# Peptides against a protein of PDB entry 3KDP, part 10

Target 1, 230 residues: chain A of PDB entry 3KDP
Amino acid sequence: PFLIFIIANIPLPLGTVTILCIDLGTDMVPAISLAYEQAESDIMKRQPRNPKTDKLVNEQLISMAYGQIGMIQALGGFFTYFVILAENGFLPIHLLGLRVNWDDRWINDVEDSYGQQWTYEQRKIVEFTCHTPFFVTIVVVQWADLVICKTRRNSVFQQGMKNKILIFGLFEETALAAFLSYCPGMGVALRMYPLKPTWWFCAFPYSLLIFVYDEVRKLIIRRRPGGWVE

## One batch from the design tools (peptide; made by RFdiffusion4, then SolubleMPNN)

Design b1_p9_1_s2 (from b1_p9_1, 4 letters changed)
Fold by OpenDDE base, seed 3:
Structure b1_p9_1_s2 (fold): chain B 230 residues (1-230), chain A 9 residues (1-9)
Amino acid sequence: as target 1 above (230 residues)
Amino acid sequence: MLPILQGLP
């Protein structure tokens, strides 16, 4: 998000406070829950990792985490961001280069895509209105990310949802996201303005895409062990 | 994925 904010010079898609809420709030319990996951049924058929040759973080893990799943998550967040700004009169093409004028407190006549003028205060309300749905979008795609992280090779349907701590983590992150989105005073305290309940659904296609993508990947690995996909 | 990795891009 921050790289696109700099490169495209668009208004800030995700606030620093909302990033901290993701990093320290919604992802912490889910991440810890993976330590309680049951071993895959084929784990005893795999050779132990050689600590001298086999990197813990390899190129395949980086490619999957950053290059594939992380990109789909970022696309989901940006989709939600562009939808909300478009609903408020700012089409995606008009946002390019707008950051400098958007963040200037002395410019009170920034035009939207329809020629409506926006004060600095109005623009900041719209920006903070985008932060909460972007945050919620990340939480919804994290549901899929957490579920796919349960296994390297086995389907989630083969492994099952037996990890009670992981199920608790999914409920906790969702409850925290709802609390931060709808609790009175969060707009003042965290710059997280309330979202319309419909904005929760903007992430669902991306969450489903992550899940389907990884299940297809795992299916390929099971059919062709030692392939370039593993 | 580590949330640091989602927030940095």
Scores: peptide ipSAE 0.015, ipTM 0.628, DockQ to the pose 0.027; fails the geometry check
Fold by OpenDDE base, seed 4:
Structure b1_p9_1_s2 (fold): chain B 230 residues (1-230), chain A 9 residues (1-9)
Amino acid sequence: as target 1 above (230 residues)
Amino acid sequence: MLPILQGLP
């Protein structure tokens, strides 16, 4: 989010506090839950990894996690961000380069895409209104990310949802996201304003896309072992 | 997701 914030000079899509809530709040229990995942049915048929040659984190894993899944997640977040700003009068094209004037507290006449003038305080309310749905969007796409991370090769349908700790993690992160989004005082404490319940659905296509993409990837790996997709 | 790269805004 911050890379695009800098490069495109757009208003801040996701606050530092909300990022910390993702990294230290919603992602921790789900990540720990993966340690309790059942081994894939073929794991004992695989040769042990050579710790000297085979990195735990290889270029393929980085490409998949950050280059592919991470990009879909970012697109989901930015989609939600742009939709909310558009509903508040700021079309995506108008956001380009707007950051400087947006963040200037002395400019109280920043125009939206419809010629409406926005005070600094009004702009900051809209910005902080975007942070919560962006955060929630990340949580919703993390559902898919967590589920796909259960296995490297087996389909989720083959592996099943037997990891009770992972299921608990999904509920915990969702409950935490709801708490952070709707608890009174979060607007003051975390600059997280309440979101309309409809905004939770903005991430669902991207969550589904992540899931389908990975299941197709795993299907290809199962059908063509040793391919470039593995 | 690795926290560090989610946290790289």
Scores: peptide ipSAE 0.017, ipTM 0.630, DockQ to the pose 0.026; fails the geometry check
Fold by OpenDDE base, seed 5:
Structure b1_p9_1_s2 (fold): chain B 230 residues (1-230), chain A 9 residues (1-9)
Amino acid sequence: as target 1 above (230 residues)
Amino acid sequence: MLPILQGLP
């Protein structure tokens, strides 16, 4: 989010506090839950890794985690951000370069895409109103990420949802996201303004896309073992 | 993975 904020000079899509809530709040219990996942049914049919050649973190893992899944997550967050700003009168094209005037406290006549003028305070309320749905969008796409991380090769339908700690993690991260979004005083304490319930659905296509993408990837690996996709 | 590192732009 911060790279596009700099490159495109758009209003800040995700605040520091919301980033900390993701990194230290919603992602911890889910990440720990993966340590309790059952081994894949074919693990005993796989050759052991060569400790001299096979790194724990390889280029394929980096490409998958940062280059593929992370980019789909980012697209989901930005989609939610642009939807909310468009609902408040700021079309995506109008946001390009707007940051300088948006962040200036002395400019109280910033026009939206419809010629409505916005004070600095009004703009900051809209900006902080984007942070919470962006955060919630990340939590919703993390549901798919956590589920796809259960296995390297087997389908989730083959592995099943037997890990009770992972199921608990999904409920915990969702409950925490709802608490941070709707608890009275979070707007003052964390600058997290409440979101409309409809904004939760903005992430669902991206969460589904992540899930389908990984299941297709795993299907390719099962059909063509030793390919560049593994 | 830390979401800060997940290529969130």
Scores: peptide ipSAE 0.021, ipTM 0.636, DockQ to the pose 0.026; fails the geometry check
Fold by OpenDDE base, seed 2:
Structure b1_p9_1_s2 (fold): chain B 230 residues (1-230), chain A 9 residues (1-9)
Amino acid sequence: as target 1 above (230 residues)
Amino acid sequence: MLPILQGLP
């Protein structure tokens, strides 16, 4: 998100405090829960990794995690951000280059896409109103990311949801996201303004896309072992 | 995904 904020010169889509809430709050318990995942049913049929040739983190893993899944997650966040700003009068095209005037406290006549003038305070309320739904969008796409990380080759339907610690992690991150979004005083403490419950659904297509994409990938791996997709 | 890189807006 910060790269697009700089390159497109748009209003800040996700605050630094909300980033810390993701990194230290919602992601830790889910990540730890993967250590308790059951081995895939075929693990004993696989040859051991060669520690001299096979990197733990390879180009395929980086491409999958950051280049594919991470891009879908970012698209989900930006979709939510653009929808909220559009509902408040700022169409995506009008946001390009707007950051300079948006962040200037002395400019109180920034026009939206409909010619309505916005004070600095009003603009900052709208900006902070975007931060919480962007954060929630990341949590919702992380549900899919966590579930797909359970296995390398087996479908989630083959592996099942037997890891109780992972299930607990999904509930914990969701409960924490709801707490940070709706607890009184979070707007002052964390600049996390309460969101309409409908904003949680903005991420669902992207979460589903991540899940379907990885299940298709795993299906290809199972049908063509040793292919370029592995 | 690494939280820091998801959170890098």
Scores: peptide ipSAE 0.016, ipTM 0.559, DockQ to the pose 0.028; fails the geometry check

Design b1_p9_1_s3 (from b1_p9_1, 3 letters changed)
Fold by OpenDDE base, seed 5:
Structure b1_p9_1_s3 (fold): chain B 230 residues (1-230), chain A 9 residues (1-9)
Amino acid sequence: as target 1 above (230 residues)
Amino acid sequence: RLPILEGLP
């Protein structure tokens, strides 16, 4: 998020507080849940592979998969950000280079894509209103990520949702997202302004995309054991 | 008014 903010000079899509809430609030319980996940039923049936070469290959493949998922998560957040700003009159192309004037408190006549002028205060309200949906988008995408991370090879439908800690993690991160989004005073304290419930659905296409991507990946692994996709 | 804030109390 910060790299695009610096390169494109767009209004800040994600605040420091929201990043801290992701890193410390939403990711902790899920990470713990994965540590207690039961072994896949097929692991016990497989012959031991060469422990030196296969461990390194597996670490690289895991790193690539998580890297790809992380990129899709970021894309989901940015999609929500651009949709919100577009609905408020700022088309994506107009945001490029706008940060300098956007962040200047003495400029009260910044024009949107339709010629409407925005005061500094109005601009900051819409900016901080983007932070909460960006955070919520990450949480919604993390639902899919957590579910797919339960298994490497087996479909989630085959393995099932037996890890109660993972289920608890999903509820915890969702409850935290709701608390930060709707608790009185969060706008002042954390610069996280409330959002309409409809904005929770903005991330669903990306959550579905991650789920489908991983299920297809796992299907390929099952059909072609020993392939580079594993 | 910001569409996101419309209908918030």
Scores: peptide ipSAE 0.018, ipTM 0.571, DockQ to the pose 0.536
Fold by OpenDDE base, seed 4:
Structure b1_p9_1_s3 (fold): chain B 230 residues (1-230), chain A 9 residues (1-9)
Amino acid sequence: as target 1 above (230 residues)
Amino acid sequence: RLPILEGLP
């Protein structure tokens, strides 16, 4: 999120403290749960033939998986961010390079995509209003990603939800998301304004698409071992 | 009201 903020010069999609809450609060327990999740019963039943290479491969696979998850989460968050800003008159193209004027407190006539002028206060309200649903979207996407990433090859339907730590992590991150979204003072402390419950569903199509995509990917891998999709 | 805050107090 912050990288795209810098590169694209868009209004800040998510606060740094909120990012830290994601990285430390929501991602740690799931990450630990994935680390403790019995690697596909097929991988652990194979004695590591070479502990050094197998560790390196596993570390690379874990790093790639986490990197991919993080990118998918960011994409989901940005999807919601762009939807919210578009609903408030700021189309994605108009946001590019807008940060300079957006963050200038002395400019009170920043135009949206429809020619409506926005005061600094109004812009900051909509910006901080985006933070909460961005965070919630990450959590909702993370539900799918964590469930999907349980296995590289197996379907969620085949492996099931046996990892109690993962399930606990999903509840914890959801509870944290609800706390950060609805606890009084979060608007001041974290620049996270309250969210309508309906916005929790904004990420669901994206989560579903990821779920379907990965299930199809896994299906292809199972049917065509050694394919380019692996 | 902003769509996200609409209906919140």
Scores: peptide ipSAE 0.019, ipTM 0.623, DockQ to the pose 0.505; fails the geometry check
Fold by OpenDDE base, seed 1:
Order: sequence, then C-alpha cells, then structure tokens
Structure b1_p9_1_s3 (fold): chain B 230 residues (1-230), chain A 9 residues (1-9)
Amino acid sequence: as target 1 above (230 residues)
Amino acid sequence: RLPILEGLP
C-alpha cells in the first residue's frame, strides 16, 4: 500500500494507525493460530520422515501461498479505496499525481473528475473515510484466510481445537473493526471515520476470490503432489 | 455531504 502511495502519488489509502491496527490487532491472532496448527501437525506427523525437509518445504509453500493471499488482500483494500473515491467524484486516473495538491492545506479548489472543487477539509474527510473501509476490507478478506486455514487438514478432531481459536480470531478481528469504525472519537483520535455497514460487503468478492484461489490451489496439489503450487 | 457518510448519525 505504501509503495503504491509513493509511486502513483495518490492520496494516502491507509494511515499509519490503521496499518498498526492491522499488524498488531488483526494479524497476530491468525499468526498464533497458524503456530498452533504447525505445532499440532508436527506432533501427529511424527512418522520418521526427515522433519526438517518436510517442514522447510511446507514452510516455503505456506509462505508463498500467504504471500499471494497477501497480494490479493492488498488488491481488495485498494479496490475499496478506489471505489470510495470514485463514488465521491475522484476516478482512479484522476488520483494519479493528485497527492501533492491533495495534501496542500492552502489549496482549497482541488477539482474532482466532475469539476467539483474540494476544500482541504473535505478532502481530508474523504481520505480518512477511506482508511476505515480499507481496514475493514482487510479484516473481511482475513475471514476467508482463516476459513482456508481450517480446511487444509483432514483431521476433524484437530480441526476442532483450531476451530475455537479461529472463531475467537474472527470474533476479535470483527470486534476490533467494529470498535475502530463506530466508537465515538475514532475520527479525531485515529483518523478513522465511521463506516456505513454496507461497505463491509465491498470486500466479499475478494474474500470469495481468496477462497476460490485456495480451493484451486488445493485441487492442483491433489492432482500433482509435489508441484510448485504446493 | 459525502455519499459515504450519508445515513450515518
């Protein structure tokens, strides 16, 4: 997100505070859930196969899959950002290079794609209004990621304990997203303005895409064990 | 009024 902000010189899509909330609030519980999953896997798969090679391969494969999922998540966030700005008069092409004038508090006549003039205050309101749904979008696509993690292993009983951690993670992420989106004063404190409940659905196509992507990946792995997609 | 904020209290 930050790289695109620099390269494209667009208005800031995701604030530092929202990034911090993702890193500390939303990503930690999934990471812990994965750590528990790996530990449980290592305990049950103690067949005498060289645990270092199988673990390294699995870790590389998981890392690649999560890297790709992370790219889809970022795309989902940017999609939400562009949709919000487009609905407020700023088409994606118009945002390119706009940051310099956007961030200048002395320019109060920045035109949108329809020739409407925007004051600095109005621009900052819409910018900060983008931060919340970007964050919520990440949370919603993380739901799909957590569901995907649940379905990778055939052991229903081990999945049961994971289910509690995953359910708790889903609840925590959702509760945090709701708190940051709707708690009074968050606009001033965190530059996260309230979000219409309808914007929670903007991420659903991307969550579905992540789900389909992983199911296709699993299908390929099942058809070609030891392939590069593992 | 910004469309995204419409209908929020």
Scores: peptide ipSAE 0.014, ipTM 0.557, DockQ to the pose 0.604
Fold by OpenDDE base, seed 2:
Structure b1_p9_1_s3 (fold): chain B 230 residues (1-230), chain A 9 residues (1-9)
Amino acid sequence: as target 1 above (230 residues)
Amino acid sequence: RLPILEGLP
């Protein structure tokens, strides 16, 4: 998110404090839950594999899968950001290079894609209104990530929701997202303005996309054991 | 009104 902000010179899609809340609050507990679930799944299927070669292959493949999922997560966040700004008159093409004028408090006549003039205060309201739903979008997409990580090779439908740690992680990240989104003072402290509950659904297509992507990946692995996608 | 803030108390 921050790289695209710098490269495209768009209005800030996600605040630094919000990024820290994602990294520390929403990513750590899921990562722990995934570590436990991978350990349980590996314990149940261990034939004596060669521990050095199989560990390296598994780490590379997990890293690639998480890298790809992370890219889809970022796309989901940016989708929500662009939808919000488009609904407020700023089309994606118009946002390119706009940051310089957007962040200038002395420019009170920044035009949107429809020729409407926006004051600095109005622009900051819409910017901070983007931070919360971007964060919530990441949490909703992480639900899919946590669900798919239950199995390396089996469908989620085969393993079910037996991992209590994963369920706890889902609850914790959702509770944190609700707290940061709706607790009084978060707009001042974190630059996270509250959002309508309907915006939680904006990420659902991307969560479904991640789920389908991983199920297809797992299906390919099951049909072609020893393939590069393992 | 910003569409996202419409209906928040």
Scores: peptide ipSAE 0.023, ipTM 0.658, DockQ to the pose 0.533; fails the geometry check

Design b1_p9_1_s4 (from b1_p9_1 with N2L A4I)
Fold by OpenDDE base, seed 1:
Structure b1_p9_1_s4 (fold): chain B 230 residues (1-230), chain A 9 residues (1-9)
Amino acid sequence: as target 1 above (230 residues)
Amino acid sequence: SLPILEGLP
C-alpha cells in the first residue's frame, strides 16, 4: 500500500493508525496460531529426520503462501479504495499524480473526473472514508485466509486447538473492525469514518477469489507433489 | 453528499 502511494502519487489509501491496527490487531492472531501449530507439531509428531531443514522448508512455504495472500489482500483493499473514490467522482486514472494537489490545503478547487470542484475539507472526508473500508476489506479477506489455513492439515486433533484460536481470531478481528468503524469519535481520533454495513460485502468477491486460488493450489500440489506451486 | 456517509443509521 505504501509503495503504491509513493509510486502512483495517489491520495493516501490507508492511514498510519489503520496500518498499526492491522499489524497489531489482525496479524497477531495468525502469528499466535502459527506458533501454537509449530509447538503442537513438535510435541505430537515423530521427530522429523532433519528438524532444521524440514522446519525451514515449512517456514518458507508458509512465508510464501502468506506473502501471496498478503498481496491479494492489498489488491482487495485497493479495489475497495478505488470503488469508493470512483463513486465519489474520482476515477482511478484521475487519481494518478493527484496527491500533491489533494494534500494542498490552499487548493479548494480540485476537480474530479466529472468536473466537480472539491474543497480541501471535502477531499479529506473522502480520504478518511476510504480508511475504514480498506481495513474492513483486509479483515474480511483474512477470514478466508483463516478458513483456508484450517483446511490444510487432515489432523482432527490439530484442527481442534486451531479451531478455537481461529474462531477467537475471527471474533477479535471482527470486533476490532466493528469498534473502529462504529464507535463514536473514531472519525476524529483515528481518521476512520463510519462504514455502511453494505461495504463489508465489497470484500467477499476477493475472499472467494483467495479461497478458490488456495483450493486450486492445494489441488495442484496434491496432483504434482514437488511442483513449482508449493 | 458522500454516498458512503449517506444512510448510516
Scores: peptide ipSAE 0.009, ipTM 0.473, DockQ to the pose 0.592; fails the geometry check
Fold by OpenDDE base, seed 4:
Structure b1_p9_1_s4 (fold): chain B 230 residues (1-230), chain A 9 residues (1-9)
Amino acid sequence: as target 1 above (230 residues)
Amino acid sequence: SLPILEGLP
């Protein structure tokens, strides 16, 4: 999110502290769950033929899976960000390069995509209203990604401890999202304004799309092992 | 009105 903010010069989609909360609070539990998932699968499977090589391959697979999940999460967050800004008159193409004028407190006539002028205060309200739904969207996408990760390994039933860690992670993420969204003072402290509960659903179509895409991918892989979609 | 804040106190 921050990299795209810098590269595209768009209004800040998510605060750095909130990103840290995602990375440390939400992403860590999935990462631990995946690590335990692999460790338990390695324990249940025959001893790795080469513990060092198989561990390295496994760590690389975890890292790649985590990196892919993180990219999907970012895409989900940006989807919600663009939806919110579009509903407030700022189409995605108009946001490109807008940051300079957006962040300038002396410019009070920044035009949206429809020629409406926005004061600095109004722009900052819209910006900070995006932060909470962006975060919530990441959490909702993480739910889907975690379910997808769970389904990648056929042993849903063997994942007893993994499933507990996963469920705990989902609960923690959801609780954190609710806390950051609705706790008094979060708008001032973290620039996360409260969101209407209906905005929790904004990510669901995207999460569903990802889920369907991954299931289709898995189906293709199962039917055509060694295909290009691996 | 900001659609996100609609209905919030």
Scores: peptide ipSAE 0.011, ipTM 0.614, DockQ to the pose 0.457
Fold by OpenDDE base, seed 5:
Structure b1_p9_1_s4 (fold): chain B 230 residues (1-230), chain A 9 residues (1-9)
Amino acid sequence: as target 1 above (230 residues)
Amino acid sequence: SLPILEGLP
């Protein structure tokens, strides 16, 4: 998120607090959940044919898959960001290079894509309004990620939701998202403004995308054992 | 009004 902010010079999609909430609030319980997940995949049960190379290859493949999921997750957040800004008059193409004028408090006549002028205060309100739904989008996408990360081979339908820690993680991150989104004073204290409950649905296509991606990947692994997608 | 906040106080 911060890299795209620098490269594209767009208004800041995620604040420091939002990043901290992702790293410390949403990712901790999932990480613990994965640590206590029962060994139900072939990768965890297979003896390595070559203990030196096969373990490293599997770790690299796992890392690559998590990297791909993380990219899809980030795309979901950015989609929500662009939708919110577009609904407020700022089309994606207009946001490119806009940051310099956007962040200048002395410019109170920044035009949107429709020629409407925005004060610095109005711009900051819409910017901070993007932080919360970006975070919520990450949480909703993480629901799918947590479910699929239980095993590298088995479908969600085959393994089921046996890990109580994973279920707890889903509730914890959702409760945190609700707290940050709707608790009074969060806008002032954390620059996370409240959002309409309907904005939670903006992430659902990306959660579905991650789910489908992983199910297809797992299907390929089951049909072609030892493939590069494992 | 910001569409995301229209239903909120």
Scores: peptide ipSAE 0.016, ipTM 0.588, DockQ to the pose 0.501
Fold by OpenDDE base, seed 2:
Structure b1_p9_1_s4 (fold): chain B 230 residues (1-230), chain A 9 residues (1-9)
Amino acid sequence: as target 1 above (230 residues)
Amino acid sequence: SLPILEGLP
């Protein structure tokens, strides 16, 4: 998220402190859950013929999976960010390079894509209104990603909800999202304004698309073992 | 009106 903010010079989609809260609060428990689930799946496989090479392959597969999940989460957050800004008159193309004027408190006539002028205060309200939905979108996408990861390794029917760590992680990240979204003072402390409950659903179509994409990917892998999609 | 802020308490 921060890299795209620097490269594209767009208005800040998510505060640095909030990013830290995501990395520490939402990624840690899912990471631990996936590590345990992988360890269980590897234990259920026949003993590794070479423990050193199989451990290295497993660590690489975990790292690649987490890297891909993190990119998908970031894309989901940016999707919500662009939707919110577009609904408020700022199309994605118009946001490119806008940061300099957006962050200037002396410029009170920044035009949107429709020629409407925005004061500094109005722009900052919209910006900070994007932070909370971005965070919530990451949490909702994480729900989908965790379900996808579960279905990759084991049939949802075979493992069931037996992964207590996964359930705990989902609960913790949801509770954190609710706390950061609705606790008094979060707008001042974290630049996260309160979120209407309806915006929790904004990420669901994207999560569904990711789920469908991953299921299609799995079907392709099953039909063509050893393909480039592995 | 900011659609997101409409009806925030």
Scores: peptide ipSAE 0.010, ipTM 0.562, DockQ to the pose 0.530; fails the geometry check

